# Peptides against a protein of PDB entry 4BOS: the designs that were tried, part 54

Target 1, 163 residues: chain A of PDB entry 4BOS
Amino acid sequence: PVLTRTVVPADNSCLFTSVYYVVEGGVLNPACAPEMRRLIAQIVASDPDFYSEAILGKTNQEYCDWIKRDDTWGGAIEISILSKFYQCEICVVDTQTVRIDRFGEDAGYTKRVLLIYDGIHYDPLQRNFPDPDTPPLTIFSSNDDIVLVQALELADEARRRRQ
Target 2, 163 residues: chain A of PDB entry 4BOS as posed
Amino acid sequence: PVLTRTVVPADNSALFTSVYYVVEGGVLNPACAPEMRRLIAQIVASDPDFYSEAILGKTNQEYCDWIKRDDTWGGAIEISILSKFYQCEICVVDTQTVRIDRFGEDAGYTKRVLLIYDGIHYDPLQRNFPDPDTPPLTIFSSNDDIVLVQALELADEARRRRQ

## One batch from the design tools (peptide; made by RFdiffusion4, then SolubleMPNN)

Design b1_p16_2_s2 (from b1_p16_2 with K6R F9A D10A)
Fold by OpenDDE base, seed 2:
Structure b1_p16_2_s2 (fold): chain B 163 residues (1-163), chain A 16 residues (1-16)
Amino acid sequence: as target 1 above (163 residues)
Amino acid sequence: ALAAARAAAAAVRAAL
């Protein structure tokens, strides 16, 4: 089994496309972003006490308007929200630092998904199997630490290619 | 499944 990267469009919505891909079991849908942006805005708007200016860096309403724009990038806040929404750990391997940032690691989720991030772009990761009849896996056990090692290896290789 | 996730999200929001 090999962990591989699926390159998604660099259209300012790569985070949403990547998350959608992994949580839906490998479905590439670049048109998913507007709905996911609205979903995030709805979640944020529903809990103004938790999603405060201190957390958002702007008012709750301003954030909701901002995240619904087509040209705004998702980040840690959005990943955290999506982790909670999909009830899974979202692991982001960074090719610049060769480290994994875990979102939802303390929530006790049984599943994890993986993204690769280069500082400006997100892509989804998947495990391919030798058997051609076995579809790629995008949802892993939260106890599968081997996939994290494989993700780090993939990130290190990506980093070396840029140097 | 996104639909199932939406139902789960409602429960999460209620717990927050």
Scores: peptide ipSAE 0.030, ipTM 0.691, DockQ to the pose 0.024
Fold by OpenDDE base, seed 4:
Structure b1_p16_2_s2 (fold): chain B 163 residues (1-163), chain A 16 residues (1-16)
Amino acid sequence: as target 1 above (163 residues)
Amino acid sequence: ALAAARAAAAAVRAAL
């Protein structure tokens, strides 16, 4: 089995498309972004005490309006929210640093999904199997440390290609 | 699926 990258469109909604892909078992749907943006905004609006200006860098209301635009990209705040919403670890391997940032790692989730990030763009990761009749896997056990090793190897290869 | 899940969204909190 090999961990592979599926390139999604660079349309400012790559984070949402990538998360949707992995949590839905490998469904590529770039049209998912507006709905996911509204979900994020709803969650943020529901707790203005936690999602303060200190956390958001802008007022709660301003953030909600901002994230619902089709040309704004998500980051750590959105990943954290989506991790909690989908009740899974979201592991992001960074090709610039060859590090994995884990979101939700202390929540006790039994499942994890993986994204690859280059400092600008997010793509989903999946495990391909030699048997062509076995579909790719996007949702892993949180006990599967092999997939993290494979993600680091993939990121290191990407780094070497770009340097 | 996302639309159906919105009913519970108010209880979701992030771990930053």
Scores: peptide ipSAE 0.029, ipTM 0.684, DockQ to the pose 0.026
Fold by OpenDDE base, seed 3:
Structure b1_p16_2_s2 (fold): chain B 163 residues (1-163), chain A 16 residues (1-16)
Amino acid sequence: as target 1 above (163 residues)
Amino acid sequence: ALAAARAAAAAVRAAL
């Protein structure tokens, strides 16, 4: 089994496309972003006490209007929200640092999904199998530490290609 | 599924 990267469009919504891909079992839908942005805004608006200006860096209303724009980037706040929504860890391997940031780590989720990040762009990761009749896997056990090692290897290879 | 997740999220929001 080999961990591989699926390159998604670099259209300011790569995070949403990548998350959708992995949580839906490998479905590539670049048109998913508007609905996911609305979902995040709805969740944020529903809990102004938790999603305060201190967390958002702007008022709750300003953030909701901002995240629904098609030219704004998703980041750690959005990943955290999506982790909670889909009830899974979202693990992001960074090709610049060769480190994994785990979102939802303390929630006790039994499932994890993986993204690869280069400082600007997000792509989803999947496990491919030698048997062509076996579809790729995008949802892993939270106990599967081998997939994290493989993700780090991919990140290190990507870093070396840029040097 | 996304539909099940939406239902769960709606229930959480209603409880806030």
Scores: peptide ipSAE 0.027, ipTM 0.668, DockQ to the pose 0.023
Fold by OpenDDE base, seed 1:
Structure b1_p16_2_s2 (fold): chain B 163 residues (1-163), chain A 16 residues (1-16)
Amino acid sequence: as target 1 above (163 residues)
Amino acid sequence: ALAAARAAAAAVRAAL
């Protein structure tokens, strides 16, 4: 398959690094996490009515302090926030279940990006082209269902390798 | 829209 995985560091910030990679068109920047954590905290802090304790599992302030730590892991809440911020669907293919969790699927976004997740670690996905001078693609049409099939194929192969 | 979001993200990063 032409869809490939770029392994990013397992440094507790892999979600942020992976999202940054795909939304920036394939730029690997492991140092992006502090700023992305702060971005999320700022968004959460700006709307305590929406980002309630019921949603966050902790107070708004506690969450903001928590997510800004360099050793805390991002998850579904952060992906949802980043999907809304970047106005794109974030598709996460899970190698344990061989399923795709789609964030922002009902928002009417025209673009989608893809991550691969193994239950602990996130990595970005990209489409490579035969022409070496054509850079990889990380931003897809939300109508491109072929890329979702390719992501499932990658996840299934990853699962088989671990079993 | 995504380009605008990227620009907004860059502006936020610059302001932090």
Scores: peptide ipSAE 0.031, ipTM 0.691, DockQ to the pose 0.030

Design b1_p16_2_s3 (from b1_p16_2, 6 letters changed)
Fold by OpenDDE base, seed 1:
Structure b1_p16_2_s3 (fold): chain B 163 residues (1-163), chain A 16 residues (1-16)
Amino acid sequence: as target 1 above (163 residues)
Amino acid sequence: ALEEARALAAAVRAAL
């Protein structure tokens, strides 16, 4: 089994596309972004006490309007929200630093998914199997630390390519 | 399992 990167379109919605891919078991749907943006906005709007201006950097309403635009990029806030929504740990391996940021690690989720991030673009990660009849795995046990090591290896290789 | 988790998460959010 090998951990591999699936390159999604380099558009403003790569984070959403990538998250959708991994949480849905390997379904590539670049058109998922508008709905996911709406989902995030809905969640944020539902709890203005938690999703305050201090957290969002803008008013709750302003954020909701902003995130629903087709040209705004998601980040840590959106990943945190999606982790909570899908009830899984979202692990982001950064190719610039060769570090993994784990979102939802303290929530006690039994599942984790992985993204790779290069500073401006997100892609999903998947485990491929030698058997062509076995579909790739995108949802891992939160106890599977081997997949994190493999993700770091991918990030390190990517970093070396840029040097 | 993930579907169940999503449903639970949605229910929690709806209660807020």
Scores: peptide ipSAE 0.021, ipTM 0.583, DockQ to the pose 0.023
Fold by OpenDDE base, seed 4:
Structure b1_p16_2_s3 (fold): chain B 163 residues (1-163), chain A 16 residues (1-16)
Amino acid sequence: as target 1 above (163 residues)
Amino acid sequence: ALEEARALAAAVRAAL
């Protein structure tokens, strides 16, 4: 089994497409972004005490309007929200630093998914199996440390290719 | 699928 990257479109919504891919078990749906943006906005709007201006960098209402635009990029705030929503750890391996940022690591989730990030673009990661009849795996146990090691190796290789 | 997810999210928020 090898951990591999699926390249999704660079259309300002790559984060949402990537998250959707991994949490849905490997379904590529670039059209998912508008509804995911609205989902995030709904969650943010429902808890203005937690999602304050200090957290969002703008008022709650301004953020909701902003995130629903087609040309705004998702980041750490959106990942943290999606982690909470899907009740899974979202691990983002950065090819620039070869480090993993773990969102939801302190929440006690039993599942984790993985993304790869190059400073601009997000892509999903999956485990491919030698058996062609076995579909790729995108949802891992939160105890699976091997997949994190494999993600770091993948990111390190990507970094070396660009340097 | 996302519509169902949104409905679930609303239900969870209402319960908390």
Scores: peptide ipSAE 0.022, ipTM 0.630, DockQ to the pose 0.024
Fold by OpenDDE base, seed 3:
Structure b1_p16_2_s3 (fold): chain B 163 residues (1-163), chain A 16 residues (1-16)
Amino acid sequence: as target 1 above (163 residues)
Amino acid sequence: ALEEARALAAAVRAAL
C-alpha cells in the first residue's frame, strides 16, 4: 500500500475539491465548490454565537458573503468547520515545513482524512493497493499513525523536489 | 436540516 497524491485543479476552490474527494471516498468533483461554500456559510450563519467576529475576523454576515464568492480561498476556519460537519479528523501535511496540522483531533472522531498543502494549493491523499480490484482508500482510522508517517514522507519528498 | 446532512455524511463515511 502506497500513499499517493491526486492533483486537483489549481483554482480558488482546491480545498473544497480536496475535502470533497477524501470524504466521499475518492470522487473528483471540481464543481462541488459552490455548494460547499454555501454549506459553510449556512453552518456559520446558523450559530452566530459560536462563529463570532473574534473567530471569523469579520462579522458573521460578512464572512458568509465572503466565503460564497468564487474567488476566495478556504483555510483553517473552513477546515475546522468541515471537520465538524463530516465528523472526521482532517490532517493537512505541509510540504514547506513537513509538518501535519490536525483538525478535529480532540473531538474523538474515529476517522481521519488527509490533505497535502504547499502553502497555496491543496490536494487530497489516498492509499493505493496492489490489488487492482481494491479501490483506493481515502478515509483512515484515527488510530492509523502509519498513514501520517507516509504523509510526512510524501511531503518531504515534495520539499526536496523544490530545492 | 444540518443534522440530517451530518448524518448522511457520516453514513457515507461509514460505508467507505
Scores: peptide ipSAE 0.019, ipTM 0.529, DockQ to the pose 0.024
Fold by OpenDDE base, seed 5:
Structure b1_p16_2_s3 (fold): chain B 163 residues (1-163), chain A 16 residues (1-16)
Amino acid sequence: as target 1 above (163 residues)
Amino acid sequence: ALEEARALAAAVRAAL
């Protein structure tokens, strides 16, 4: 089995497209972003004590209006929210530093999904199998550390290509 | 699936 990258469109919603892909078992839907942006805004609005100006960098109301725009980019705040919503660990491997940021690692989830990030763009990762009739896997056991090693290998290869 | 998930989001928001 080999871990591979699926390149999604380089639009303003690549994070949402990538998360949707892995949590839905490998479904590419670039039109999913408006609904996901609305979901995040609803969750943020529901807890103004936690999602304060200190956390958001703007008021709760300003953030909700901002994230619902079609030209604003998601980041760590959105990943954290989506991890809790989908009840899975979201692991992001960075090709610039060859490091993995784990979101939801302390929540006790049994599942994890993986994204690859280059500083401006997110893509989903999947495991392909030798049997062509076996569909790719996007949801892994939280005990599967082999997939994390494979993700680091992909990131290191990408970094070397840029040097 | 995403629309169905949003409809059930109230329970998740309570856990945040």
Scores: peptide ipSAE 0.021, ipTM 0.635, DockQ to the pose 0.025

Design b1_p16_2_s4 (from b1_p16_2, 5 letters changed)
Fold by OpenDDE base, seed 1:
Structure b1_p16_2_s4 (fold): chain B 163 residues (1-163), chain A 16 residues (1-16)
Amino acid sequence: as target 1 above (163 residues)
Amino acid sequence: LLEAARAAAAAVRAAL
């Protein structure tokens, strides 16, 4: 099996599209972002003590209004929230550094999903099988470290292509 | 998974 990248639109919502893709088992839905943005805003609004201005870089209310815009970018805060919401580890492999940032690694989740990040854009990763009738896998065991190695290989190849 | 997660959303938010 081979780990592959599915390129999603660069429409300011690539993080949400990518997360949706992997947690839904490989469903590409570029229209999922508005609802996911609202979900994040709802979670942030529900805990203003934790999601303080110090954490958000803006007031709780300002963040909620901001993240619900269609032209604002998701990042580490949103990934952390989505990891907790979907109860899975979200592993982001960075093609610039060839490093993996693991969100939710200490939460004891049994599942992990993988994204690839190039500094400005997120894409989902999937494992493809030789049998065309076997659908790609996007949800992995949190014990599957082979997929992390494959993700690093994919990122390294991407970096080499840019050199 | 999304639907299952939505059902647990309140509990997750409280745990954040």
Scores: peptide ipSAE 0.024, ipTM 0.664, DockQ to the pose 0.025
Fold by OpenDDE base, seed 4:
Structure b1_p16_2_s4 (fold): chain B 163 residues (1-163), chain A 16 residues (1-16)
Amino acid sequence: as target 1 above (163 residues)
Amino acid sequence: LLEAARAAAAAVRAAL
């Protein structure tokens, strides 16, 4: 089994496309972004006490309007929200630092998904199997440490290629 | 699934 990267469009919505891909078991749907943006905005709007100006860097309302634009990028806040929404750990391996940021690691989720991030763009990761009849896996056990090692290896290789 | 998930968003928001 090999962990591989699926390159999604660099259309400012790569985070949403990538998350959708992994949580839906490997379904590439770039058109998912508007709905996901609205979902995040709805969640943020529902709790202005937590999603404060201090957290968002702008007012709750301003953030909601901002995230619903088709040209704005998601980040840690959005990943955190999506982790909670999909009830899974979202692990982001960074090719610049060769480190994994784990979102939802303290929530007790039994499942994890993986993204790869280069400082600008997000892509989903999946495990491919030698048997061509076995579809790629995008949802892993939260106890699967091998996939994290493989993600780090993938990121390290990417870094070496760029240095 | 997005539409179905969105329908249950109120419950998720309460847990956030």
Scores: peptide ipSAE 0.024, ipTM 0.668, DockQ to the pose 0.026
Fold by OpenDDE base, seed 5:
Structure b1_p16_2_s4 (fold): chain B 163 residues (1-163), chain A 16 residues (1-16)
Amino acid sequence: as target 1 above (163 residues)
Amino acid sequence: LLEAARAAAAAVRAAL
């Protein structure tokens, strides 16, 4: 089995498209972003004590209006929220540092999904099998450390290609 | 999953 990358559009919503892809078992839907943006805004608005200006870098209301725009990018805050919402660990492998940032690692989730990030763009990762009749896997056991090693190898290869 | 999860969003938000 080989871990591979599916390139999604660079349309300001690559994070949302990538998360949707992996949690839905490999469904590419670039039109999913508006609904996911509204979901995040609703969650943030529901807890202004936690999602304060200190955390958001802007007021709670300003953030909610901002994240619902079609041309704004999500990051660590949005990943953290989506990890909790989907009850899974979200692992992001960075091609610039060849390191994995784990969101939800201490929550006790039994499942994990993987994204690859280059400092600007997010893409989803999936495991392909030799049997062409076996569909790719996007949801892994939180005990599967082999997939993390494969993700680091993929990131290191991507880094070398840029040199 | 997204549509099904959104139907239970209120309960999930309380646990965040």
Scores: peptide ipSAE 0.024, ipTM 0.662, DockQ to the pose 0.025
Fold by OpenDDE base, seed 2:
Structure b1_p16_2_s4 (fold): chain B 163 residues (1-163), chain A 16 residues (1-16)
Amino acid sequence: as target 1 above (163 residues)
Amino acid sequence: LLEAARAAAAAVRAAL
């Protein structure tokens, strides 16, 4: 079994496409972003006390309008929201720092998914199996430390390749 | 699944 990267389109919605891919078990749907953006906006709008200007950097309403634009990028706030929504840990391995940022790590989720991030672009990660009849795995046990090691290896290789 | 999950979003939002 090998952890591999699936390159999604380098559009403004790569985060949403990547998250959708892993939480849906390996379904590539570049058209998922508008619905994902609306979902996030709906969640943010539902709790203005928590999603305050201090958290969002803009008013709740302004953020909702902003995130629904097709040319705005998702980040840590959106990942946090999606982690809670899908009830899974979202692990982002950064190829620039070779570090993993874990979202939802303290929530007690039994499942985790992995993304790879280069400072601009997000891609999903999946585990491929030698048996061609066994589909790739995108949802891992939160106890699977091997997949985290493999993710770090991918990030390190990517960093070395850029040098 | 996204649409199905979205339909249950009210319960999730309550847990946020």
Scores: peptide ipSAE 0.024, ipTM 0.670, DockQ to the pose 0.025

Design b1_p16_3_s1 (from b1_p16_3, 7 letters changed)
Fold by OpenDDE base, seed 3:
Structure b1_p16_3_s1 (fold): chain B 163 residues (1-163), chain A 16 residues (1-16)
Amino acid sequence: as target 1 above (163 residues)
Amino acid sequence: DERLAEYARLVAAATA
């Protein structure tokens, strides 16, 4: 099995498209972003005590309005929220540093998904199988450390290619 | 889930 990258559109919503892809088992839907943004805003709005200005960098209401814009970018805060919502570890491998940031690693989730990040763009990762009848896998066991090694290798190769 | 929130902020700050 080989870990591969699926390139999603380089728009302002690549994080949401990528997360949707991996948590839905490999469904590419760039139109998912508005609902993903609304989902995050809903979660944030539902708990203003936790999602405070100290965490968000802006008031709860300001954040909700901001994240629902179609031209704003998601980051670590949004990933952490989505990890909690989908009840899975979200692992982001960075091609610039060849490091993996793990979101939700201390929550005891049994599943993990992987994204690749180059500093401005997110793409989803998937495992391809030699059997053509076996569809790619996007949801891995949280015990599958091999996929993390493969992600690091993929990121290292991307760094060498400056892509 | 304060630890997760703190981690998220640290990652955001490091990549900002």
Scores: peptide ipSAE 0.025, ipTM 0.653, DockQ to the pose 0.033
Fold by OpenDDE base, seed 5:
Structure b1_p16_3_s1 (fold): chain B 163 residues (1-163), chain A 16 residues (1-16)
Amino acid sequence: as target 1 above (163 residues)
Amino acid sequence: DERLAEYARLVAAATA
């Protein structure tokens, strides 16, 4: 089994496209972003005490208007929200630092999904199998630490290509 | 950029 990267469009909605891809089992839908942005805005608006200006970097209302634009980037706050919504751990491997940031790791989820991040762009990761009739896997056990090692190896290789 | 800096701050806060 080999962990591979699927390149999604760099259209400012790559995080949403990537998350949708992995949580839906490998479905590429670049048109999913508007609905996901609205979902996040709805969740943020529902809890202004937790999603404060200190967390958002702007007022709750300003953030909701901002995230619903088609040209604004998702980040850690959006990943955290999506982790809770989809009830899975979201692991982001960073090619600049060769480290993995785990979102939802203390929530007790049994499943994890993986993204790769280069500082400005997100892509989804999937496990390919030798049997061509076996579809790629995007949802892993939260106990599968091998996939995390494979993700680090993939990120390290990407870093070496740039230096 | 500003968004990247914000992401880094939030990640650091979540993992610190």
Scores: peptide ipSAE 0.022, ipTM 0.640, DockQ to the pose 0.038
Fold by OpenDDE base, seed 2:
Structure b1_p16_3_s1 (fold): chain B 163 residues (1-163), chain A 16 residues (1-16)
Amino acid sequence: as target 1 above (163 residues)
Amino acid sequence: DERLAEYARLVAAATA
């Protein structure tokens, strides 16, 4: 069992593509971004009291218009929203710091998914199995801390390759 | 990137 990285297109929507990949069990669909952006905008628009200007950095309406653009980047806000929507912990391992940022860790979700982030680009992570007939796993138990260790190892290797 | 800067701040706040 090896944790591996699937490189998605380095377009403005790599976060959405990566999240879609892991939550859908390993489906690579770069065309998912418009729908993902619309989903986020819909969620944000539905709760202007929570998704305030203080949280968004812009008015609720401005954010919704902004995130639906095809050239805007997703970040922590979008990850948090998607974590809540998909009811799973989203763990992002950073290759620059070799640390994992966990979104939704306090929500009591039973599942977690993993992304790898290099400061600019997001990619999804998956567990491959020795049996070629066993498809890769992208959704892990929230109690599976081994996968977190493996993610850190991947990040450390990536960092060392750049230094 | 402005969005990356915002992300960094939010991540820092969330992990603090």
Scores: peptide ipSAE 0.023, ipTM 0.645, DockQ to the pose 0.038
Fold by OpenDDE base, seed 1:
Structure b1_p16_3_s1 (fold): chain B 163 residues (1-163), chain A 16 residues (1-16)
Amino acid sequence: as target 1 above (163 residues)
Amino acid sequence: DERLAEYARLVAAATA
């Protein structure tokens, strides 16, 4: 089994496309972003005390309007929200630093998904199997630390390619 | 990247 990267479009919605891909078991749907953005806005709007201006960097309403634009980028706030919504740990391996940022690691989730991030773009990660009839795996056990090592190896390889 | 700085800040806060 090999961990691989699936390149998604760099269309300002790569985070949403990548998250959708991994949580849906490997479904590439670049058109998923509008609904993902609305989902996040709905969650944020539902709890203005938790999603305060201090967290959002703007008013709750301003954030909701902003995230629903088709040209705004998702980041750590959105990842945190999506982790909570999908009830899974979202692990982001950064190719610039070769480190993994874990979202939802303290929530007790049994599942984890992985993204790879280069500072401006997100892609989903998947485990491929030798059996051609076995589909790639995108949802891992939260106890599967081997996949984290493999993600770091992918990030390190990506970094070396840039040098 | 306009979101890089924000991401770094939020990650730092989350992992602090």
Scores: peptide ipSAE 0.022, ipTM 0.632, DockQ to the pose 0.039

